# Peptides against a protein of PDB entry 2AZE, part 12

Target 1, 148 residues: chain A of PDB entry 2AZE
Amino acid sequence: AQECQNLEVERQRRLERIKQKQSQLQELILQQIAFKNLVQRNRHAEQQASRPPPPNSVIHLPFIIVNTSKKTVIDCSISNDKFEYLFNFDNTFEIHDDIEVLKRMGMACGLESGSCSAEDLKMARSLVPKALEPYVTEMAQGTVGGVF
Target 2, 101 residues: chain B of PDB entry 2AZE
Amino acid sequence: GRLEGLTQDLRQLQESEQQLDHLMNICTTQLRLLSEDTDSQRLAYVTCQDLRSIADPAEQMVMVIKAPPETQLQAVDSSENFQISLKSKQGPIDVFLCPEE

## One batch from the design tools (peptide; made by RFdiffusion4, then SolubleMPNN)

Design b1_p9_1_s2 (from b1_p9_1, 5 letters changed)
Fold by OpenDDE base, seed 4:
Structure b1_p9_1_s2 (fold): chain B 148 residues (1-148), chain C 101 residues (1-101), chain A 9 residues (1-9)
Amino acid sequence: as target 1 above (148 residues)
Amino acid sequence: as target 2 above (101 residues)
Amino acid sequence: SLLSGIKVL
């Protein structure tokens, strides 16, 4: 009886760990798709333009975004060496990492929300190794973890 | 029996976790390869047009922060204080604004 | 350039 209880505790622990890893894997897949899709888009765009964009017209990863209302007053102090910044706002702001930006740009093909068209899913699958394709399909269908 | 059933469950869960670990390793490898590829990194950028698609600069001020690794970011967002503090250890921090168009 | 550095006030 005690042995069974110990195994039940272990079972629950493993289930939770698996759940965490599923979430982590999904995020990794989305990152991979988003990055590769971004690179592919830009490569194509540069080829069409026959030149790269001007150096100061683009922001390379990694970065973070801070946005706030245009009405928000912002005070900024910067150290002479630019190692330190202090921003004071008179209203709320939002911070987003680059991955979230890419997702909102559609670089993850809507896979993050299960809103994949047939074309989106095709693109997503094309941007991952073959071994990950079944999982991408499951993500698109919302069937990940159904066996657990 | 009950013991045998639980033992079997644990074995099945172990197999599932091993599969997840394998897939995660594949994924992390791909991401590492992207990081190591100079051409990919050169092409890993967003434009002002992209930023506008996220937050319309006509309504929102959009600030982009590029900071070296290990930069400390402290943010307070409450009715009492709205503040972002950045402290870099490895180099200067660059801040950009997306112009309104 | 399309992007501008922040101005310190």
Scores: peptide ipSAE 0.205, ipTM 0.909, DockQ to the pose 0.042
Fold by OpenDDE base, seed 1:
Order: C-alpha cells, then sequence, then structure tokens
Structure b1_p9_1_s2 (fold): chain B 148 residues (1-148), chain C 101 residues (1-101), chain A 9 residues (1-9)
C-alpha cells in the first residue's frame, strides 16, 4: 500500500511538471507566431512603400509599454547618464510586455484565446515547423492539456 | 494490479514528457534563428498606429521604454503610491511617447 | 511633468 502511495505521489508530480511545460510551450509557440507574423507584415508594407519607415516613427523589439489616463499627472526624474528613471504618478498605470502588445495587435492570430478563424489558423500553421502544427491545431480548438 | 498500473502510467508520462521536451527544443531553436537573423530583427518593430490600436492616445498616455538587458524595474501601484523605478547597468534607457493623432 | 529627455515618436 505504501509503495502504491509513493508512486501515486510521483505520478501527480510528473503530471504537474508536464502541465507547466505545456504552458511554456504554448507561450513559446505564440511568441514565434507573433514575431514571424509581425516581420512578414512589415516586410510586405515596406515592399509596397518601396522604402523603410522613418527611423523615429517605429519602435523595435524588445520594449515595454506603460500607459495611464491622459489626465494622470506624471513626475519624472532622470539621471544625467540616463541609467536611472523614476516616475511618480497621481493615479494607476499599466505595464505591458512587447509580446502582450503583439497579441493585442492580433499578431498571434487569436490563437492565444482560441479565437481563430479558418484563415487565422491557416496563417498560424504556416508560421511554425511541421512538427508543431498539431499543437497549434489543439490550441485553436482548446483541446490542449492531454498527455501525448 | 494497482502497482502495475501505476508503474505503466509513470513510464507513459516519461515518454510524453520527452516528446514535449522535443517540441520545446524545436520551438526554442526557431526563436533563436529569428533572434540571429539580421533582416528579421530589422523588421521586428511596431508603429504609432499599432500602439493606438491597443491604447488610444485620446484616452491614454502611452510611453514606450527601451532598456538594456538586466535592467531592474520596480513598480508600485497602490492607493497611496504610484511609482515606477528603472535602473540600468549596461547602458542608457530610452523612453518614447506616442503622440496624439 | 515629464523631462525633456523623453522623445516623441
Amino acid sequence: as target 1 above (148 residues)
Amino acid sequence: as target 2 above (101 residues)
Amino acid sequence: SLLSGIKVL
């Protein structure tokens, strides 16, 4: 009985570890799709314009976003060498990673929320190696979580 | 029996985890290739239009922060204190504002 | 207020 109990504990431990790795893989897939989709979009746009955008009109990855109400008062202190910044707000603010920005832009094709059209899913599949396509399909269907 | 069933389950879970690790390695390899490709990095950017699509400057002030690796970020968001502190060890920090249309 | 070191896109 004790031996079986020990193995049951180990089984649960492994299931939890697998679940964590599944979450990590899903995030990595979303990052890959979002990044490749962004690059593809911009490449097409520059080809159509026959030139790159003005240098100071774009922000290259990586970055973070801070947003707050336009009515929020912000006090900013910057060191002379720009190594240190201190922002004080009189109201709440939000911080977002660049990956989250790409997701909200639709660069992950709605895969992050399982809200993919047929066209979105087709695009998502085209942006990953063949070995990852089944997992992309499962993400779109919301069927991820099983043991494979 | 119960012992045999559990033993078999553990072997199957090990095989499943190995397959999962393989897929993760494929994915991380793809991400590394993207990070090493100069053309991809040149094209990895967002515009003001993109930022407006997720946070309208008519309602929100949007700041973009570009900081060197290993930059420390501390944020406090409470009823009595709203603060962001940035400290870089590897170079200057750049901050940009998204203008209103 | 914001300091002059911040750039506008």
Scores: peptide ipSAE 0.281, ipTM 0.912, DockQ to the pose 0.040
Fold by OpenDDE base, seed 3:
Structure b1_p9_1_s2 (fold): chain B 148 residues (1-148), chain C 101 residues (1-101), chain A 9 residues (1-9)
Amino acid sequence: as target 1 above (148 residues)
Amino acid sequence: as target 2 above (101 residues)
Amino acid sequence: SLLSGIKVL
């Protein structure tokens, strides 16, 4: 019947929306873990050193990274007010955002790839509110995708 | 019947989506709290050592760009054109390199 | 490479 067909279309639409929200939630969880882990690491390091790092030796978030071969020739043109930059490369380059950098640093505890050690999983769980712990566990196991 | 089954499925999916929305709200709140905490923002940094760890420091050059919000970024990476263009309307752009490079 | 105006950490 037409009524059943309409509901089936709606069902599929809702399933797709839920899938999209699951992906968004996973990314938000990874960001939270990465940020908190980074802050915790730096706090501990500064306590051990009994001082903060020199102000011009660190890069605060947010930022982006551009990397290329050291053999790549780069021509940089900068406006006088530094509002405009133009980089010309003679070979390929890569661009990464700060979240991706944190993931590569291990700040997300390997949760992004579902490759957490027992210690990594323990750390990840400790960096989220209790309500999110079950979801973190599912991410680590690669079992996210079920309907609540 | 079939209609009753589909109706029940839609109700269950609605409940599931509401649960997801709740969890997402929790995450968004936590991230907002981090952004508003002065001490957390002071400690939200990476070092040159960190930057060297994300790419082979012997082979790769790493450049860091800090740009104001709403900065326009245009990148072309093709066989005949390798270019990055940045244009800010809210302040100067800062670019950094690690000294070992 | 030409990186005039670039800051070194």
Scores: peptide ipSAE 0.284, ipTM 0.913, DockQ to the pose 0.039
Fold by OpenDDE base, seed 2:
Structure b1_p9_1_s2 (fold): chain B 148 residues (1-148), chain C 101 residues (1-101), chain A 9 residues (1-9)
Amino acid sequence: as target 1 above (148 residues)
Amino acid sequence: as target 2 above (101 residues)
Amino acid sequence: SLLSGIKVL
């Protein structure tokens, strides 16, 4: 009985660890797809334009975005060396990291929400190594949790 | 029996975890390849048009922050206090505004 | 489409 209890505790421990790793893997897959998709998009765009975009017209990763209503009053103080910034808003704001931005741009092909079209899924699969394709498929179906 | 069942479960979970680890290693390898490829990094950018698709500058002020690694970000978004504090330890922070057009 | 630096208020 005690032996079984010990094994049950261990089982639960491993289940939780696996759950965490599943989440981490899904995020890694989304990042990979998003980055590769972004690069591919921009490469194609530059080829079509036969030149890169103006240097001051683009923001390279990594970055974060802060947005707020244009009606929001913002006070900003910056240190002389630009090491410190302080923003005070009179209303709510939002912060988004670059990965979230890429997701909202559709760079993750809707996998993040399980909302992949057939074309999105095809694109997503094409942007990962073969070993990851089954997992991408399961993500699109929302069945990853049932694998293990 | 119960013991045999639990033992089998643990073996199966071990195999599953090993599979996950393998897949994660593949992913991290791919990400490292991207980070180490100069051409990929050159192409890893978003445009003002992209930013507008996320938040329209006509309605929202959109700031882009590029901060060095290990930069501390403190954000308070409460009913009475709305503040963002940035403190870098290893270089200047750059903040950009996306124009309306 | 040109990003501009932040203006210090």
Scores: peptide ipSAE 0.213, ipTM 0.910, DockQ to the pose 0.043

Design b1_p9_1_s3 (from b1_p9_1, 5 letters changed)
Fold by OpenDDE base, seed 1:
Structure b1_p9_1_s3 (fold): chain B 148 residues (1-148), chain C 101 residues (1-101), chain A 9 residues (1-9)
Amino acid sequence: as target 1 above (148 residues)
Amino acid sequence: as target 2 above (101 residues)
Amino acid sequence: RLLSGIIVL
């Protein structure tokens, strides 16, 4: 019947919206874990060293990374008091945001790929509010995707 | 019947979405708190050692770009043109390299 | 390779 067809369309619409929000929540959780883990690591390191690192030896968030082969020739033009940059490469390059860098550093505890050790999962759970712990567990098990 | 089943499904999906929204609000609040905490922001940094761990400096050249908010980034990666253009409206852009490179 | 305005860490 037409009425049932309309409701089925609405059902599919809502399912897709929920799926999108699930992806957004997973990314937010990974960001939270990565940031808190990074801060915790650096706090511990500075406490052990009894001082912060030299100012020009670290890069604070936010940032982006551009990487290419060391054989790639790069021409860089700067104008307008460093307000504009133009990079020309003779070969392909990659661009990564700071979150991707933190993930590759292991700051998200392998949760991004569902590849967590018991210790990684324990750390991940400790870095989120209690209400988010079940979702972290589901991410680690690769069981996220169901409807609440 | 079919109509009653679909009606029930829609109500359940609404409840599920509300629960999801609640979790997202909690997570967004946590991220905001991190953004507003001065000590956390001071400690939110990576080192050259970290950068070497994600890209082998023997094979890859790594540039770090720090740009003000609302900076425009345009990238072209094709067989005929490999280009990155940055345009800031709020201040100067800084580009960094590790000394090993 | 020509890189201008680069800060070495």
Scores: peptide ipSAE 0.084, ipTM 0.909, DockQ to the pose 0.039
Fold by OpenDDE base, seed 4:
Structure b1_p9_1_s3 (fold): chain B 148 residues (1-148), chain C 101 residues (1-101), chain A 9 residues (1-9)
Amino acid sequence: as target 1 above (148 residues)
Amino acid sequence: as target 2 above (101 residues)
Amino acid sequence: RLLSGIIVL
């Protein structure tokens, strides 16, 4: 009947929405782990050094990176007030956000790629609220995707 | 019957989504707390060493761009044109390079 | 390359 058909459409809609939310949740978890891990690392490092790093030696979040071959010629035009920048390259470039940088640094403990060692997983779990630990475990196992 | 089964499925999916929403709220709350914590903000930084670890400065040039919120970024990456345009409305944009450059 | 306005870490 038409009623059943309508419900089937709705079911599919909800399934897709759930799938999207699962992906979003995983990303949020990775961000949380990465940020907390970064902060923890830096806190420890500063304690060991008994001082913070020089102000001009670090870049605080948020930021983006642009990378290109060292052979790439870059022309940069900057407005006087530094409100406007124009970069012209003679070859391809890449743009990455700070989260991607943190992931590549290992701040997400390899959870993003399912490459968690036992210690990595332990760290990851320690950086999330208790309610999220099961999900972190599922992410590490690659078993996320089912409906609760 | 079919109708009853579908109805039950929808209820189950609703419960599943509610669980996801709850977990997402926990995550967003944690991220907000980090962003609001002064000490966390102070410690949320990367170093030149970190940047070197993700892109070999011997092969890749790495620029770091810090821009105010809502800064417009336009990028064109094609055989005809390779360009990045930045326009801020809330303050100056800072661009950084590692010393290896 | 033009490095004016770029901060070297």
Scores: peptide ipSAE 0.080, ipTM 0.909, DockQ to the pose 0.040
Fold by OpenDDE base, seed 2:
Structure b1_p9_1_s3 (fold): chain B 148 residues (1-148), chain C 101 residues (1-101), chain A 9 residues (1-9)
Amino acid sequence: as target 1 above (148 residues)
Amino acid sequence: as target 2 above (101 residues)
Amino acid sequence: RLLSGIIVL
């Protein structure tokens, strides 16, 4: 009847919303792991070196990356106050946010692709609150998507 | 019956969403704590070596952009036009190049 | 390439 049809529509709406939230949660988890892992790595490195890296040798988050072939000709126009930039390329380019960079660096322990080693998974679990560990495990197994 | 089944499904979905929301709250809290921790922010950086691992400067030009919040970014990547436009309202934009090895 | 204002790391 009509009542059942209405409930089915609502059911689909809720399922879609849950699906979206699951994706958001996974991204949040990856961000958390990546950030904490990066901080941990750098802390250890600085401890080993007994000093921080030179100021001009590092870039702090947040940032974005633009890359293109070295053969690509780039014309850059910059306003005097540096509030406005215009880049013209004669060939294709790529843009990556800092999170993507961290993922490619392995800071998310391969969890983003479900390709975690046992060591990677152990690291990933250690970088999240206990309540999130089961979800991290599911992400590593590629089994995320079920109803809680 | 069908109605009872659907009602039960909706109830279960609500419970599932509540659990999901709880986990998301935990995550957002952790991220907030990271953003508020001065030492963590001090250590939240990448090196030139890291950037080279993403794209080799010998083959690729790697440019890093640090822009203030709410900076507008427009990018066109097509056969007819390859362009990036940045417009900041809150401060200057800084651009860095990763040197070659 | 014109990269005025660019800082090389």
Scores: peptide ipSAE 0.059, ipTM 0.908, DockQ to the pose 0.040
Fold by OpenDDE base, seed 3:
Structure b1_p9_1_s3 (fold): chain B 148 residues (1-148), chain C 101 residues (1-101), chain A 9 residues (1-9)
Amino acid sequence: as target 1 above (148 residues)
Amino acid sequence: as target 2 above (101 residues)
Amino acid sequence: RLLSGIIVL
């Protein structure tokens, strides 16, 4: 009885660890798809324009976004060497990382929410190694939990 | 019996975790390759048009912050205090705005 | 708003 109890505790521990790794893997897949899709889009755009965008018109990864209402008053204090910034707002703000921005741009093909069209899924699959394609399909179908 | 069943389940879970680890290694390898490719890094950017697509420029102000690694970010968002503090140890911090803002 | 040292894209 005690031996079985110990194994059940271990079983639960492993199940939780697997769940955590599944979440991490899904995020890694989304990052890979988003980055490759972004690069592909920009490459195509530059080819069509026959020139790169002006240097000061783009922001390279990595970055962080802060957004707030245009009505929000912002006071900014900057050190002389620009090593330190202090922003004071009179209202709420939001912070987003670059990956979240890419997801909102559709660079992850809607895979993050399981809202992939047939074309989106085809694109997503084309941006990962073959070994990851089955997992991408499962993510799109919401059936990842059935794999293990 | 129950013991044998649990033992078998644990072996199966171990195999499943090994598969996950393998797939994660593939992903991290691909991301590393992207980070090491100069052309990919050159093309890894967003535009003002992209930023406008994620937030209504008529209603929202958007700041983009580029900071060196290990930069400390502290944010307070409460009814009494709304503040963001940035402290870098490895170089200057850059902040950007879209022209329409 | 007082925002100095910000780069406008």
Scores: peptide ipSAE 0.080, ipTM 0.909, DockQ to the pose 0.039

Design b1_p9_1_s4 (from b1_p9_1, 5 letters changed)
Fold by OpenDDE base, seed 5:
Structure b1_p9_1_s4 (fold): chain B 148 residues (1-148), chain C 101 residues (1-101), chain A 9 residues (1-9)
Amino acid sequence: as target 1 above (148 residues)
Amino acid sequence: as target 2 above (101 residues)
Amino acid sequence: SLLSGIIVL
């Protein structure tokens, strides 16, 4: 019936929306874990050192990373007020945001790739509110969305 | 029947979405709290050692860019052109190089 | 430490 067809269209629409929200939630969880883990790491490190690191030895979030071969020639043009930059490369480069850097540092405990040890998962769970722990577990198992 | 099944599916999907929304609200709240905590923001940093762990410093040059919010970034990575353009509206852009080991 | 400034490679 036409009604059934309409409902099926709506069903598909909602499924797609839910899928998008699941992706967003996963990213939010990863960000939370990564940030809290980073802060925790640095707090501990500073406590052990009994002082903060030198100001010119650290980069605070947010930032982006650009990397390329050390053999790549880079020409940089900068405006007088430093409001404008132009980089010209003679070869390919990569750009990464700070979250990606944190993930590669292991700050998300391998949860981003579903490659968590039991200890990693324990850490990840400890860095989120209780209500989010079940979802973290599902992410680690790669079973998010299995109810659909 | 088919109609009843679809109706039930839609109800279940609504409940699932509501659960997702709730969890997302929890997450966004936590992230907001972190952003508002001065001590947390002070501790939200990476070191050169961290950057070296991301890309082999023997083979790759690593450049860090700190730009104000809403800075325009244009990147072209093709056989014809390799370029990054930055244009800030809210302040100067800072660029850093991680020194060699 | 980090180097801040003009980059030319």
Scores: peptide ipSAE 0.044, ipTM 0.907, DockQ to the pose 0.045
Fold by OpenDDE base, seed 2:
Structure b1_p9_1_s4 (fold): chain B 148 residues (1-148), chain C 101 residues (1-101), chain A 9 residues (1-9)
Amino acid sequence: as target 1 above (148 residues)
Amino acid sequence: as target 2 above (101 residues)
Amino acid sequence: SLLSGIIVL
């Protein structure tokens, strides 16, 4: 009886660890898709334009975005060496990392929110190694971890 | 029996975890390759148009922050205090504003 | 100014 109880505890521990790894894997897949999709998009765009965009017209990863209402009053304090910044807002703001920005741009093909069309799914699959394609499919179907 | 069932469950979970680890390794390898490819990094950018697509500068002020690694970010977003503090240890922080048009 | 470090795209 005690042996079985010990194994049950271990089982639960492993299940939790697997759950965490599943979440991590999904995020890694989304990052891979988003990055590759972004690069592919930009490569195509530059080829069509036959030139790269002006250097000061683009923001390279990594970055963080802060947005707030245009009506929000912002006080900014910057150190002389630009090592320190302090922003004070009179209203709420939002912070987004670059990955979230890419997701909102559709670079992850809607896979992150279950809004993946057939075309998006095709794109997503094309941007991952073959070994990851089944998992991408499972993500799109919401059946990740169904093998348990 | 119960013991045999639990033992089998643990073996199956071990196999599942190993599979996850394998897939994660594939992913991390791909991401590393992207990071090490200079051409890919050159093309890893967003435009003002992209920023407008997620937050319209006509309605929202959109600020982009590029900070060196290990930069400390402190954010307070409460009813009485709205603040962002950045402190870099490795170099200057760059801040960009997306124009309205 | 305090905004001298901000670059407008």
Scores: peptide ipSAE 0.038, ipTM 0.905, DockQ to the pose 0.039
Fold by OpenDDE base, seed 3:
Structure b1_p9_1_s4 (fold): chain B 148 residues (1-148), chain C 101 residues (1-101), chain A 9 residues (1-9)
Amino acid sequence: as target 1 above (148 residues)
Amino acid sequence: as target 2 above (101 residues)
Amino acid sequence: SLLSGIIVL
C-alpha cells in the first residue's frame, strides 16, 4: 500500500510537470511563428518598395510597449546618462512585451487563441520544422490535452 | 495489479516527457538561429502603423522602450500611484513615440 | 520633465 501511494505521488508530480512543459512548448512555437512571419512580411514589403524603410521609422526587437489614454499626463525624469528613467502617470497604464504585440498584430496566425482560418493554419505550419507541424495542428484544434 | 499499472503509467509519462523535451529543443534551436541570422535581425522590426493597430490611435498613446538586458523595471498601478521606474546597468535606455501622437 | 528627451519616430 505504501509503495503504491509513493508511485501515485510521483505520477501526479510528473503529470503536473508535463502540463507545464506543454504550456512552455506552445509559447515557444508561437514565438517562432510570430518572429518568422514578421521577418517574412517585412522582407516582402521591402522587396515591393524596392528599398528598406527609412532609419528611425521602425523599432527593432526586443522592446516593450507602454500604452495609456492620450489624456493621461505623464511626467518623465531622466538621468544625465539615460541609465535611469522615472515615469509618473496621473492614471492607469498597460505594459506589453514585444511578443504580445506580435500576437495582437496577427503574426502568430491566431494560433494563440485557437482561432485559425484554413489559410492561417497553412501559414503557421509552413513556419515551423516538420516535427512541430502535428503539434501546431493540435494547438489549432484545442486538443493538446492528451498525455503528450 | 495496481502496482504494475502505476509502474507502466510512469514509464509512459517518462516517454511523453522525453518527446516534449525533444520538441522544445527543436524550438529553442530555431529561435537561436533566427537571433543569430543578420538578415533576420535586420528584418525583425515593427512600424508605427503596426503600433497603431494594437491600440485605438484616437484614444491611446503608445510609448516604446528599448532597454539593455538585465534592466530593472518596476511598475506600480494602483488607485493612488501610477509609476514606472527603469534602471539599466549596461547602457542607455531609449524611448520612442510615433510622430502623430 | 514632460517627455523631454523622448525620440519621436
Scores: peptide ipSAE 0.039, ipTM 0.905, DockQ to the pose 0.039
Fold by OpenDDE base, seed 1:
Structure b1_p9_1_s4 (fold): chain B 148 residues (1-148), chain C 101 residues (1-101), chain A 9 residues (1-9)
Amino acid sequence: as target 1 above (148 residues)
Amino acid sequence: as target 2 above (101 residues)
Amino acid sequence: SLLSGIIVL
């Protein structure tokens, strides 16, 4: 009857909310893995070099990337205090978040696309608390939320 | 019956959502610990070599923008207008290029 | 100017 219909609507609402939270959790896991992996990589590299890189040779998080064709002409207007920037391009451009950069660098171990080698999965699991390891495994297998 | 089945489904979904909330809290705690650790933040950087690995400098020009929190970014990418506007309220904005560019 | 606001790494 109407009561059952109301509960079915509520069920669907909750399923959708759970799906959204699953996506949010996956993103948080990827961020954690990417950050820890990056830090670990750089720590090892600095230990091997016995010193940190030159200060002006690296970019610290957070940042954004803007890329365009090398043929694109860019006009830039900057305020005196550098509080305001205006870029005009004569062709299309792309904007990427620092997290997306880390993913493309492989810092998330291919987990973002479910394309992990055995070694990648081992690394990913080692970079999260034990309670999150089962979820990392499900992400690698593409079976997240299969019970819903 | 149908009513009892739906009621049970809703209880199970509530338990599942609570488990997700718990896992999310664990994740946010870990991310907060990373943000509060000075050594981790010092080591949270990319190099020009990293940027070259994701965008070939021979084909693409790459700008890195570092802006203070709460900076407003507006972008227009259409056939008639290609524009990026940045407005900071908390300090200067820095723009970087790799040496080969 | 573009160059006035850009730092080369």
Scores: peptide ipSAE 0.058, ipTM 0.906, DockQ to the pose 0.040

